# Peptides against a protein of PDB entry 5ONS: the designs that were tried, part 19

Target 1, 181 residues: chain A of PDB entry 5ONS
Amino acid sequence: MFKKFDEKENVSNCIQLKTSVIKGIKNQLIEQFPGIEPWLNQIMPKKDPVKIVRCHEHIEILTVNGELLFFRQREGPFYPTLRLLHKYPFILPHQQVDKGAIKFVLSGANIMCPGLTSPGAKLYPAAVDTIVAIMAEGKQHALCVGVMKMSAEDIEKVNKGIGIENIHYLNDGLWHMKTYK

## One batch from the design tools (peptide; made by RFdiffusion4, then SolubleMPNN)

Design b1_p10_5_s4 (from b1_p10_5, 6 letters changed)
Fold by OpenDDE base, seed 4:
Structure b1_p10_5_s4 (fold): chain B 181 residues (1-181), chain A 10 residues (1-10)
Amino acid sequence: as target 1 above (181 residues)
Amino acid sequence: AVPKTFKETR
């Protein structure tokens, strides 16, 4: 989603959200990420305005105090930014790729099934279309936010093709947007 | 910045 993304070229505008809209978004976030509920007031304090950075290709980035928190495309599901995920790693269920897959993930490549079933990888139960944090063998921080293109069960059984779609990864265009005021 | 442990990989 952000492989060719550049803030200067791909950001259209920024809007401040009404309180009612913010409440709706918070409810959506809790629905998507139940574990975030106790932390949501810390992540999105009521006293702080919430903004959406509108980008090309129908990408929207949710921000508070300039911090990039979540993003979505075409009003689909929200994804946490890696920066938020690093602070709250429990927001997403995890999957772990083996060491060999790291360089490919960091180039924006989708995660192939063997990278999730090999020694050094860890595959946890997850349904298709689940948004997941991609962890790496021997690393503590998520390197990617992805979407299960196959269930964990199917990844194990089929073990071929794209297991997880790479949505957002370290050093992509979104990562380089550190803040946006 | 990218976490320290990922600086080796690009």
Scores: peptide ipSAE 0.117, ipTM 0.804, DockQ to the pose 0.048
Fold by OpenDDE base, seed 2:
Structure b1_p10_5_s4 (fold): chain B 181 residues (1-181), chain A 10 residues (1-10)
Amino acid sequence: as target 1 above (181 residues)
Amino acid sequence: AVPKTFKETR
């Protein structure tokens, strides 16, 4: 989603959300990520304005105090940014790729099944279309936010092709935005 | 904190 993204070229505008809209978004976030509920007032304090950075290709980034928290495309599901996920790693279920897959993930490549089934990888039960945090062997922090294109069961059985779609990865265009005030 | 190896590359 952000492989060719550049803040200077791909950001259209920024809008501040009304209280009612914020409440709706918070409810949506809780529905998607039930475990975030106790933390949501810390992540999005009531006293702080919430903004949406509108980007090309119908990408919207939710921000509070300049911090990029979540993003979505075309009114689809919200994804946490890696920066938020690093603070709250439990927001998403995890999958772990082996060391060899790291360089490909960091180039924006989709995660192939062998990178999830090989020694050093850890594959946990997950259904198709589940948003997941991509961890890496020997690394503490998530490298990528992805979407399961196959179930974990099918990844193990088929063990070829794209297992997880790479949505947002370290050092992509969204990562480089860092903050937006 | 993000590990050094995963910090931004400019």
Scores: peptide ipSAE 0.052, ipTM 0.710, DockQ to the pose 0.046
Fold by OpenDDE base, seed 3:
Structure b1_p10_5_s4 (fold): chain B 181 residues (1-181), chain A 10 residues (1-10)
Amino acid sequence: as target 1 above (181 residues)
Amino acid sequence: AVPKTFKETR
């Protein structure tokens, strides 16, 4: 989603949200990520303005105090940014790729099934279309936010093709956009 | 706080 993203080229405008809209978004986030509810007032304090950075290709980035928190495309599901995920690793269920897959993930490649079933990888139960944090063997921080294109069960059984779609990864255009005020 | 190991050139 952000492989060729550049703030100067791809940001259209920024709008500050009204209170009612913020309330609606918070409810959506709790529905998507139930475990975030106790933390949401810390992540999005009531006293702080909430903004949406509107980008090309119908991408929207939710920000508070300039911090990029979540993003979505075409009013689809919200994804946490890696920067938020690093602060709150539990927001998403995890999958772990082996060491050999790291370079490919960091180039924006989708995660192939063998990278999730090989020694060094860890495959946890997850349904298709689940948004997941991609962890790396021997690393503490997530390197990617992805979407399960197959269930964990099918990844294990078929073990061929794209297991997880790469949505947002370290050093992509969104990552390089550290803040937006 | 992300380790430099992930700072790779695309």
Scores: peptide ipSAE 0.073, ipTM 0.757, DockQ to the pose 0.045
Fold by OpenDDE base, seed 5:
Structure b1_p10_5_s4 (fold): chain B 181 residues (1-181), chain A 10 residues (1-10)
Amino acid sequence: as target 1 above (181 residues)
Amino acid sequence: AVPKTFKETR
């Protein structure tokens, strides 16, 4: 989603959200990520304005005090940014790729099934279309936010093709955006 | 606060 993304070229505008819209978004976030509810007040304090950065390709980034928190495309589900996920790693269920897959993930490549079933990888139960944090063997922080294209069960059974779609990864265009006020 | 980045090898 952000492989060719550049803040100067791909941001269209920024709008400040009304209170009612913010409330709706918070409810959506709790629906998607029930575990976030106790933390939402410190992530999105009531006193702080919430903004949407509108980008090309129907991408919207939710921000508070310039911090990039979540993004979505075409009013689909919200994804946490890696920067937020690093602070709150429990927001997403995890999957772990082996050492060999790291370089490919960091180039924006989708995660192939063998990279999730090989020694050094850890595949946890997850349904298709689940948004997941991609962890790396021997590393503490997520290197990617992805979407399950197959269930964990099917990944193990078929063990061929794209298991997880790469949505956002370290050093992509969104990562380099850092803040937006 | 910000974790160190992974080195891109490709």
Scores: peptide ipSAE 0.032, ipTM 0.680, DockQ to the pose 0.049

Design b1_p10_6_s1 (from b1_p10_6 with S2E F4Y)
Fold by OpenDDE base, seed 5:
Structure b1_p10_6_s1 (fold): chain B 181 residues (1-181), chain A 10 residues (1-10)
Amino acid sequence: as target 1 above (181 residues)
Amino acid sequence: SEPYYAPPPP
């Protein structure tokens, strides 16, 4: 999603959200990520304005005090940014790839099923379409945010095709955006 | 066999 993304070229505008819209978004976030509810007031304090940075390709980035928190495309589900995920790593369920996968993930590559069943990888139960944090063997911080294209069960059984789609990865265009005030 | 990883489609 952000392999060719550049803040100067791909940001269209930024709008400050009304209270009612913020409330709706918070409810959506709790529905997607139930475990975030106790932390939401810390992540999005009531006293701080919430903004949406509108980008090309129907991408929207949710920000508070310039921090990039979540993003979505075409009003689909919200994804946490890696920067938020690094602060709150429990927001997403995890999947682990082996050491050899790191360079490919960091180039934006999708993860094929064999890359999730190999020695050094760890595949945890997850349904299709689940947003997941991609961890790497021997690393503490998530390398990317992805989406399960198959269930964990099917990945193990079929072991062929794209298992996880790479959505946002370390050092992509969104990562380099850092803040937007 | 399939590779472990594949770049996103163009």
Scores: peptide ipSAE 0.232, ipTM 0.810, DockQ to the pose 0.029
Fold by OpenDDE base, seed 4:
Structure b1_p10_6_s1 (fold): chain B 181 residues (1-181), chain A 10 residues (1-10)
Amino acid sequence: as target 1 above (181 residues)
Amino acid sequence: SEPYYAPPPP
């Protein structure tokens, strides 16, 4: 999603959300990420304005005090930014790729099934379309936010093709955006 | 394990 993303070229505008809209979004976030509920007031304090940075290709980024928190495309599901995920790593279920897959993930490549079933990888139960944090063998911090294109069960059984779609990865355009006020 | 990248503090 952000392989060719550049803040200067791909951001259209920024809007401040009304309180009612913020409440709706918070409810959506809790539905998507139940574990975030106790932390949501810390992540999105009531006194702080919430903004949406509108980007090309129908990408929207939720921000609070300039921090990029979540993003979505075409009003689909929200994804946490890696920066938020690093602070709250429990927001997403995890999957772990082996060492060999790291360089490909960091180039924006989708994650193939063998990279999730090989030694050094860890595959946890997850349904298709689940948004997941991609961890890497020997690394503490998530390298990528992805979407299960197959269930974990199917990844193990089929073990061919794209297991997880790479949505947002370290050092992509969104990562380099850092803040937006 | 070691961090791939140490994010800045909040």
Scores: peptide ipSAE 0.024, ipTM 0.569, DockQ to the pose 0.067
Fold by OpenDDE base, seed 1:
Structure b1_p10_6_s1 (fold): chain B 181 residues (1-181), chain A 10 residues (1-10)
Amino acid sequence: as target 1 above (181 residues)
Amino acid sequence: SEPYYAPPPP
């Protein structure tokens, strides 16, 4: 989603959200990520304005105090940014790729099933379409936010084709955006 | 054998 993304070229505008809209978004976030509820007040304090940065390709980035928190495309589900996920790693269920997959994930490549079933990888139960944090063997922080294109069960059984779609990865255009006020 | 990755479409 952000391989060719550049803040100067791909951001259209920024809007400040009304209180009612913020409340709706918070409810959506809790629905998607139930574990975030106890933390949402410090992630999105009531006293702080919430903004949406509107980008090309129908991408919207949710921000508080310039910090990029979540993003979505075409009013689909919200994804956490890697920067937020690094602070709150429990927001998403995890999957782990082996050391050999790291360079490819960091190039924006989708993750094939063998990369999730190989030695050094760890495949955890997850349904299709689940948003997941991609961890790497021997690394502490998530390298990527992805979407399960197959269930964990099918990845193991079929072991062929795209297992996880790469949505946002370390050092992509969104990562380098850092902050926006 | 199938590779570990699939590059995104251009």
Scores: peptide ipSAE 0.234, ipTM 0.810, DockQ to the pose 0.029
Fold by OpenDDE base, seed 3:
Parts: sequence; C-alpha cells; structure tokens
Structure b1_p10_6_s1 (fold): chain B 181 residues (1-181), chain A 10 residues (1-10)
Amino acid sequence: as target 1 above (181 residues)
Amino acid sequence: SEPYYAPPPP
C-alpha cells in the first residue's frame, strides 16, 4: 500500500474531526481490536484533537498530536501503523517468519505458505482476513502489518500459495512519514 | 517448489 508513497506527492489534505466522528471511530477500533479498549484513552486522549490525513488512492491516516496511529483504504478496516504497534504490540495477533524472509518482507513481498511453516517461523492460530503483526526470528519489533489470506490451519495443510498479504512494512513510505501536524 | 515470497504486482 505504501511502497511508492511519498508525503509530498501523495497527501491531499488534512481535516480535524468533529467529536461525534471521533466517537464513532473509537467504537470501530474497539470492535476491530477488543484488547485496545483499556488503552484507547491513552492513545487518543479526549483533550487532543483527532485528524485524518487524506491521501491518494483513498488512503486515510488517523493522527493525534501528529502521531500516525491507524490507516484505512476505501472505508475498509483500520490497520495500526507500525509505530503504534511497536508501542502496543498486543493490538494484533502475531505471526513469525524466519530470518531469511526479512529482506523480502522489507521489499513489500507477500508471504507464501512455506515461509510460515519453515524452521524458524512460528504460525499461530488465526482466521482468514485477520490483520496480523509479522514478527521475525530474532527480532523484537514487528516488521510488517499483514492480512491472513488463508487461515493458519489451511496454511499448514495446503502449504502453498499466498499465506499473508503485506500491507505495511518497516521503511515503507508510511514509516518514513513519521509524523504529520 | 513454491516460492518463499511473492512481490505484489507493479
């Protein structure tokens, strides 16, 4: 989603959200990520304005105090940014790829099933379409936010084809945006 | 055998 993203070229505008809209978004976030509820007031304090950075290709980035928190495309589900995920690693269920996969994930590649069943990888239970944090063998912080294209069970059983789609990865255009005020 | 990864289309 952000492989060729550049703040100067791909951001259209930024709007400050009304209170009612913010409340609606918070409810959506809790529905998507139930574990975030106790932390949401810390992530999005009531006293702080919430903004949406509108980008090309119908991408929207939710920000508070300049911090990029979540993003979505075409009114789809919200994804946490890697920067938020690094602060709150439990927001997403995890999957782990082996050391050899790192360079490819960081190039925006989707993860094939064998990359999730290989030695050094760890595959945890997850349904299809689940947004997941991609971890790497020997690394503490998530390298990527992805979407399960198959269930964990099917990945193990079939063990071919795209297992996880790469949505946002370390050092992509969104990562380099850092902040937006 | 199946590839380890698949880059997204251009």
Scores: peptide ipSAE 0.216, ipTM 0.801, DockQ to the pose 0.028

Design b1_p10_6_s2 (from b1_p10_6, 3 letters changed)
Fold by OpenDDE base, seed 4:
Structure b1_p10_6_s2 (fold): chain B 181 residues (1-181), chain A 10 residues (1-10)
Amino acid sequence: as target 1 above (181 residues)
Amino acid sequence: SEPLYAAPPP
Protein backbone atom coordinates (compact mmCIF):
# COMPACT_ATOMS: atom_id res chain seq x y z
CA MET B 1 0.00 0.00 0.00
CA PHE B 2 2.84 2.39 0.78
CA LYS B 3 5.70 1.05 -1.31
CA LYS B 4 5.57 4.02 -3.65
CA PHE B 5 3.92 6.34 -1.16
CA ASP B 6 5.33 9.80 -0.69
CA GLU B 7 3.86 12.34 1.70
CA LYS B 8 4.44 15.24 -0.65
CA GLU B 9 2.93 13.54 -3.65
CA ASN B 10 0.21 11.38 -2.19
CA VAL B 11 -1.39 13.41 0.59
CA SER B 12 -4.43 15.38 -0.49
CA ASN B 13 -5.68 17.11 2.63
CA CYS B 14 -6.19 16.85 6.36
CA ILE B 15 -9.47 17.24 8.21
CA GLN B 16 -10.32 17.52 11.86
CA LEU B 17 -13.06 15.17 12.93
CA LYS B 18 -16.20 16.03 14.82
CA THR B 19 -16.85 14.47 18.20
CA SER B 20 -19.54 12.17 16.91
CA VAL B 21 -17.30 10.85 14.17
CA ILE B 22 -14.50 10.26 16.63
CA LYS B 23 -16.84 8.27 18.84
CA GLY B 24 -17.85 6.13 15.92
CA ILE B 25 -14.26 5.47 14.99
CA LYS B 26 -13.37 4.56 18.55
CA ASN B 27 -16.21 2.08 18.63
CA GLN B 28 -15.03 0.59 15.37
CA LEU B 29 -11.50 0.28 16.68
CA ILE B 30 -12.72 -1.51 19.78
CA GLU B 31 -14.74 -3.84 17.62
CA GLN B 32 -11.75 -4.63 15.43
CA PHE B 33 -9.26 -4.74 18.27
CA PRO B 34 -10.99 -5.55 21.55
CA GLY B 35 -7.75 -5.51 23.48
CA ILE B 36 -7.26 -1.85 22.69
CA GLU B 37 -10.22 -0.66 24.74
CA PRO B 38 -8.37 -0.10 28.03
CA TRP B 39 -5.71 1.87 26.18
CA LEU B 40 -7.84 3.94 23.86
CA ASN B 41 -8.09 6.91 26.21
CA GLN B 42 -4.32 6.95 26.33
CA ILE B 43 -3.95 6.59 22.58
CA MET B 44 -6.73 9.02 21.76
CA PRO B 45 -7.24 11.34 24.71
CA LYS B 46 -10.58 13.11 24.74
CA LYS B 47 -8.92 16.49 25.02
CA ASP B 48 -6.91 16.01 21.84
CA PRO B 49 -8.30 16.62 18.38
CA VAL B 50 -8.44 13.70 15.99
CA LYS B 51 -7.57 14.27 12.36
CA ILE B 52 -7.71 12.27 9.18
CA VAL B 53 -5.02 12.70 6.58
CA ARG B 54 -6.62 11.95 3.25
CA CYS B 55 -4.35 10.45 0.67
CA HIS B 56 -4.60 9.28 -2.90
CA GLU B 57 -6.14 5.92 -3.68
CA HIS B 58 -8.72 6.42 -0.96
CA ILE B 59 -6.22 6.02 1.86
CA GLU B 60 -7.00 7.71 5.17
CA ILE B 61 -4.63 8.04 8.09
CA LEU B 62 -6.00 8.69 11.57
CA THR B 63 -3.82 11.02 13.62
CA VAL B 64 -3.76 12.51 17.11
CA ASN B 65 -1.30 15.26 17.95
CA GLY B 66 0.45 14.55 14.70
CA GLU B 67 1.00 10.91 15.59
CA LEU B 68 -0.04 8.48 12.89
CA LEU B 69 -2.18 5.87 14.60
CA PHE B 70 -4.29 3.94 12.12
CA PHE B 71 -4.97 3.88 8.43
CA ARG B 72 -7.58 2.42 6.12
CA GLN B 73 -8.40 2.26 2.45
CA ARG B 74 -11.81 2.80 0.93
CA GLU B 75 -13.36 2.87 4.38
CA GLY B 76 -12.32 -0.70 4.97
CA PRO B 77 -10.87 -2.03 8.19
CA PHE B 78 -8.41 0.04 10.17
CA TYR B 79 -4.80 -1.02 10.34
CA PRO B 80 -2.51 0.19 13.07
CA THR B 81 0.64 1.93 11.98
CA LEU B 82 3.85 0.19 12.88
CA ARG B 83 4.72 3.09 15.13
CA LEU B 84 1.57 2.58 17.16
CA LEU B 85 1.97 -1.17 17.05
CA HIS B 86 5.46 -0.88 18.48
CA LYS B 87 4.00 0.90 21.49
CA TYR B 88 1.10 -1.51 21.81
CA PRO B 89 2.27 -4.76 20.25
CA PHE B 90 -0.75 -6.69 21.52
CA ILE B 91 -3.17 -4.81 19.27
CA LEU B 92 -2.75 -7.41 16.55
CA PRO B 93 -2.27 -11.13 16.58
CA HIS B 94 1.26 -12.03 15.63
CA GLN B 95 2.87 -14.16 12.99
CA GLN B 96 6.61 -14.64 12.79
CA VAL B 97 8.64 -15.07 9.63
CA ASP B 98 11.99 -16.75 9.47
CA LYS B 99 15.22 -14.86 9.16
CA GLY B 100 15.42 -15.40 5.43
CA ALA B 101 12.09 -13.76 4.79
CA ILE B 102 13.01 -10.50 6.52
CA LYS B 103 14.72 -8.83 3.59
CA PHE B 104 11.79 -9.58 1.33
CA VAL B 105 9.24 -8.29 3.81
CA LEU B 106 11.24 -5.10 4.15
CA SER B 107 11.13 -4.68 0.40
CA GLY B 108 7.36 -4.82 0.44
CA ALA B 109 7.00 -8.38 -0.72
CA ASN B 110 4.11 -10.53 0.33
CA ILE B 111 4.92 -13.29 2.75
CA MET B 112 5.05 -16.70 1.17
CA CYS B 113 3.86 -19.73 3.07
CA PRO B 114 7.30 -21.33 3.47
CA GLY B 115 8.44 -18.23 5.31
CA LEU B 116 5.79 -18.95 7.90
CA THR B 117 6.28 -22.70 8.26
CA SER B 118 10.05 -23.05 8.16
CA PRO B 119 12.36 -23.23 11.15
CA GLY B 120 12.61 -19.86 12.81
CA ALA B 121 9.06 -18.95 11.89
CA LYS B 122 6.07 -19.13 14.21
CA LEU B 123 2.59 -19.59 12.84
CA TYR B 124 -0.34 -18.92 15.12
CA PRO B 125 -4.01 -19.68 14.51
CA ALA B 126 -5.66 -16.99 12.42
CA ALA B 127 -8.50 -16.86 9.95
CA VAL B 128 -8.26 -15.53 6.44
CA ASP B 129 -8.51 -11.75 6.21
CA THR B 130 -7.18 -11.29 9.75
CA ILE B 131 -4.92 -8.29 10.15
CA VAL B 132 -1.70 -9.45 11.73
CA ALA B 133 1.60 -8.13 12.98
CA ILE B 134 4.52 -9.70 11.20
CA MET B 135 7.31 -10.44 13.62
CA ALA B 136 10.68 -11.78 12.61
CA GLU B 137 13.10 -14.28 13.99
CA GLY B 138 15.50 -12.50 16.29
CA LYS B 139 13.68 -9.18 16.17
CA GLN B 140 11.63 -7.63 18.94
CA HIS B 141 9.48 -5.20 16.99
CA ALA B 142 7.04 -5.90 14.19
CA LEU B 143 8.44 -5.45 10.71
CA CYS B 144 5.15 -5.39 8.90
CA VAL B 145 1.39 -5.15 9.16
CA GLY B 146 -0.25 -7.70 6.94
CA VAL B 147 -3.45 -9.49 6.09
CA MET B 148 -3.85 -13.24 6.13
CA LYS B 149 -4.60 -14.34 2.59
CA MET B 150 -4.92 -17.90 3.80
CA SER B 151 -5.86 -19.25 7.18
CA ALA B 152 -3.02 -20.44 9.35
CA GLU B 153 -4.37 -23.93 8.90
CA ASP B 154 -4.26 -23.65 5.13
CA ILE B 155 -0.79 -22.14 5.22
CA GLU B 156 0.41 -25.23 7.03
CA LYS B 157 -1.43 -27.62 4.75
CA VAL B 158 -0.80 -26.01 1.39
CA ASN B 159 2.50 -24.36 2.25
CA LYS B 160 2.62 -22.72 -1.14
CA GLY B 161 1.81 -19.27 -2.45
CA ILE B 162 1.03 -16.04 -0.68
CA GLY B 163 0.17 -16.58 2.95
CA ILE B 164 0.09 -12.98 4.08
CA GLU B 165 -0.28 -9.80 2.07
CA ASN B 166 2.18 -7.09 2.98
CA ILE B 167 0.25 -3.90 3.69
CA HIS B 168 2.65 -1.71 5.66
CA TYR B 169 6.29 -2.44 6.38
CA LEU B 170 9.22 -0.88 8.18
CA ASN B 171 10.83 1.95 6.24
CA ASP B 172 8.01 2.27 3.72
CA GLY B 173 6.44 5.58 2.80
CA LEU B 174 4.09 5.59 5.76
CA TRP B 175 6.89 4.85 8.20
CA HIS B 176 8.89 7.77 6.88
CA MET B 177 6.07 10.20 7.50
CA LYS B 178 6.72 9.90 11.26
CA THR B 179 4.26 12.67 12.11
CA TYR B 180 1.73 14.83 10.33
CA LYS B 181 0.36 18.01 11.89
CA SER A 1 24.52 -9.79 7.21
CA GLU A 2 21.39 -8.58 8.95
CA PRO A 3 18.74 -6.65 7.07
CA LEU A 4 17.82 -3.10 7.90
CA TYR A 5 15.98 -2.82 11.16
CA ALA A 6 14.95 0.14 13.25
CA ALA A 7 12.59 0.77 16.14
CA PRO A 8 10.80 3.94 17.11
CA PRO A 9 11.89 5.79 20.20
CA PRO A 10 10.21 4.77 23.45
Scores: peptide ipSAE 0.023, ipTM 0.571, DockQ to the pose 0.050
Fold by OpenDDE base, seed 5:
Structure b1_p10_6_s2 (fold): chain B 181 residues (1-181), chain A 10 residues (1-10)
Amino acid sequence: as target 1 above (181 residues)
Amino acid sequence: SEPLYAAPPP
């Protein structure tokens, strides 16, 4: 999603959200990520304005005090930014790729099933379409936010094709955006 | 044989 993203070229505008909209978004976030509920007031303090950075290709980035928290495309589900995920790693269920996969993930590559079943990888139960954090062998912080294109069960059984779609990865355009005030 | 990793569609 952000392989060719550049803040200067791909950001259209920034809008401050109304209170009612913020409440709706918070509810959506809790629904998507139940574990975030106790932390949401810390992440999005009531006193702080919430803004949407509107980007090309229908990408919207939710920000508070310039911090990029979540993003979505075409009114789809919210994804946490890696920066937020690094602070709150429990927001997403995890999957782990082996150390050899790192360079490919960081190039924006989708993760094939064998990369999730190989030695050094760890595949955890997850349904298709689940947003997941991609961890790597020997690394503490998530390398990527992805979407399960197959269930974990099917990945193990079929072990062929794209297992997880790469949505956002370290050092992509969104990562380099850092902040937006 | 499929590659272990595949780049996203352009």
Scores: peptide ipSAE 0.051, ipTM 0.725, DockQ to the pose 0.028
Fold by OpenDDE base, seed 1:
Structure b1_p10_6_s2 (fold): chain B 181 residues (1-181), chain A 10 residues (1-10)
Amino acid sequence: as target 1 above (181 residues)
Amino acid sequence: SEPLYAAPPP
C-alpha cells in the first residue's frame, strides 16, 4: 500500500474530527482490536484533537498530536501503523517468518505459505482476513502489518500460494512519514 | 516449485 508512497506527493489534506466522530472511531477500533480498550485513553487522550490525513488512493491516516496511529483504505478496516504497534505489540495477533524472509518482506513482498511453515517461522491460529503483525526470527519488533489471505489451518495444509498479504512494512513510505502535525 | 516470496502485483 505504501511502497510508492511519499508524504509530499501523496497527501491531499488533513481534517480535524468532531467529538462524535471520534467516539465512533474509538468504538470501531475496540471492535477490531479488543485488547486496545484499556489503552485507548492513553493512545487517544480525550483532551487531544484527532485528525485524519487524507491521501491519494483513498488512504486515510488517523493521527493524534502528530502521531500516526492507524490507517485505512476506502473506509475499510483500520490497520495500526508499525510505529504504534511497536509501542503496543499486543494490538495484533502475531505471525513469524524466518530470517531469510526479512529482506523480501522489507521489499514489500507478500508472504508465501512455505515462508510461514519453514523452520524458524511460527504460524499461529488465525482466520482468513485477520490483520496480523509479521514478526521475524531473531527480531524484537514487527517488520510488517499484513492480512491473512488464507487461514492458518489452510496455510499448513495447502502450503502453497500467498498466505499473507503485505500491507505496511518497515521503511516503507508510511514508516518514513514519522509524524504529521 | 513454489517461491517462498512474491512481490505485490504492479
Scores: peptide ipSAE 0.136, ipTM 0.764, DockQ to the pose 0.028
Fold by OpenDDE base, seed 2:
Structure b1_p10_6_s2 (fold): chain B 181 residues (1-181), chain A 10 residues (1-10)
Amino acid sequence: as target 1 above (181 residues)
Amino acid sequence: SEPLYAAPPP
């Protein structure tokens, strides 16, 4: 989603949200990520304005105090940014790729099934379409936010094709955006 | 042979 993303070229505008809209978004976030509820007040303090950075390709980035928190495309599900996910690793269920897959993930490549079943990888139960944090062998922080294209069960059984779609990865255009005020 | 890029701590 952000492989060729550039803040100067791909951001259209930024709007400050009304309180009612913010409340609606918070409810959506809790629905998607129930475990975030106790932390939402410090992630999105009530006193702080919430903004949406509108980008090309119908991408919207939710920001508070310049921090990029969540993003979505075409009003689909919200994804946490890696920067937020690094602070709150439990927001997403995890999957782990082996060391060999790291360079490809960091180039924006989708994750093939063998990269999730090989030695050094760890595959955890997850349904298709689940948004997941991609961990890597020997690394502490998530390298990528992805979407399960197959269930974990099917990844193990079929063990070929795209297991997880790469949505946002370390060092992509969104990562380099850092902040937006 | 670790990748060059790594996430910084929060």
Scores: peptide ipSAE 0.021, ipTM 0.584, DockQ to the pose 0.051

Design b1_p10_6_s3
Fold by OpenDDE base, seed 4:
Structure b1_p10_6_s3 (fold): chain B 181 residues (1-181), chain A 10 residues (1-10)
Amino acid sequence: as target 1 above (181 residues)
Amino acid sequence: SSPFYAPPPP
């Protein structure tokens, strides 16, 4: 999603959200990520304005105090930014790729099934379309936010093709955006 | 460790 993303070229505008809209988004976030509920007031303090950075390709980035928190495309599900995920790693269920897959993930490549079933990888139960944090062997912080293109069960059974779609990865355009105020 | 992997900024 952000492989060719550049703040200067791909950001269209920024809007400050009304209270009612913020409440709706918070409810959506809790629905998507139940574990975030106790932390949501910390992540999105009531006193702080919430903004949406509108980008090309129907990408929207939710920000508070310039911090990029979540993003979505075409009003689909929200994804946490890696920066938020690094602070709250429990927001997403994890999947771990092997060491060899790291360079590919960091190039924006989708995660192939063998990278999730090989030694060094850890595949946890997850349904198709689940948004997941991609961990890596020997690394503590998530390298990528992805979405399961196959269930964990199918990844194990088929073990061929794209298991997880790479949505946002370390050092992509969104990562380098850092903040937006 | 990969040179392309960096921990989040402090």
Scores: peptide ipSAE 0.022, ipTM 0.589, DockQ to the pose 0.048
Fold by OpenDDE base, seed 1:
Structure b1_p10_6_s3 (fold): chain B 181 residues (1-181), chain A 10 residues (1-10)
Amino acid sequence: as target 1 above (181 residues)
Amino acid sequence: SSPFYAPPPP
């Protein structure tokens, strides 16, 4: 989603949200990520304005005090940014790729099933369409935010094709955006 | 550290 993304070229505008809209978004976030509820007041303090950065390709980025928190495309589900995920690694369920897959993930490549079933990888139960944090063998922090294109069960059984779609990865255009005020 | 992976700052 952000392989060719540049803040200077791909941001259209920024709007400040009304209180009622913020409440709606918070409810959506809790629905998607139940574990975030106890932390939401810390992540999105009531006293702080919430903004949406509108980008090309129908991408929207939710920000508080310039920090990029979540993003979505075409009013689909919200994804946490890697920067938020690094602060709150429990927001998403995890999957782990082996060392050999790291370079491909960091180039924006989708994650193939063998990279999730090989020694060094760790495949955890997850349904198709689940948003997941992609961890890597020997690394502490998530490399990527992805979406399960197959269930964990099917990845293990079929072990061929795209297991997880790469949505946002370390050092992509969104990562380098850092802050936006 | 790996040239392919830079962890976030503290």
Scores: peptide ipSAE 0.026, ipTM 0.601, DockQ to the pose 0.046
Fold by OpenDDE base, seed 3:
Structure b1_p10_6_s3 (fold): chain B 181 residues (1-181), chain A 10 residues (1-10)
Amino acid sequence: as target 1 above (181 residues)
Amino acid sequence: SSPFYAPPPP
């Protein structure tokens, strides 16, 4: 989603949200990520304005105090940014790829099933379409935010093709945006 | 356990 993304070229505008809209978004986030509820007031304090950075390709980035928190495309589900995920690693279920897959993930490649079933990888139960944090063998922080294209069960059984779609990865255009005030 | 990663290849 952000392989060719550049703040100067791909950001259209930024809008400060009204209180009622913020409340609606918070409810959506809790619905998507129930475990975030106890932390949401810390992530999005009531006293702080919430902004949407509107980008090309119908991408919207939710920000508070310049921090990029979540993003979505075409009003679809919200994805946490890697920067938020690094602070709150539990908000997504994890999957771990082997060390050999790292370089490909960091190039924006989708994750193939063998990279999730090989020695050094760890595959945890997850349904298709689940947004997941991609961890790497020997690394502490998530490399990537992805979406399960197959269930964990099917990844093990089929063990062929794309297991997880790469949505946002370390050092992509969104990562390099850092902040937006 | 490393918290940082090398940049992607050009």
Scores: peptide ipSAE 0.046, ipTM 0.655, DockQ to the pose 0.035
Fold by OpenDDE base, seed 5:
Structure b1_p10_6_s3 (fold): chain B 181 residues (1-181), chain A 10 residues (1-10)
Amino acid sequence: as target 1 above (181 residues)
Amino acid sequence: SSPFYAPPPP
């Protein structure tokens, strides 16, 4: 989503949200990420304004005090930014790729099934379409936010094709967009 | 480990 993303070229405008809209967004985030509820007041304090950065290709980025928290496309599900995920690594369920997959992930490549079933990888139960944090063998912090294109069960059984779609990865265009005020 | 990785290739 952000492989060729540049703040100067791809941001259209920024709007500050009304209180009622913020409440709706918070409820949606809790529905998507039930584990976020106890932390939401810390992530999005009531006293702080919430903004949406509107980008090309119908991308929206949710920000608080300039910090990029979540993003979505075409009013689809929200994804946490890697910067938020590094602070709150439990927001998403995890999957772990082997060492050999790291370079490809950091180039924006999707995660192929063998990279999730090989030695050094760890595949955890997850349904198709689940948003997941992509961890890597020997690394503490998530490399990527992805979406399960197959269930964990099917990844093991089929073990061929795209297992997880790469949505946002370390050092992509969104990562380099550190803040927006 | 820190979240610092080498930049992607050009």
Scores: peptide ipSAE 0.032, ipTM 0.638, DockQ to the pose 0.033

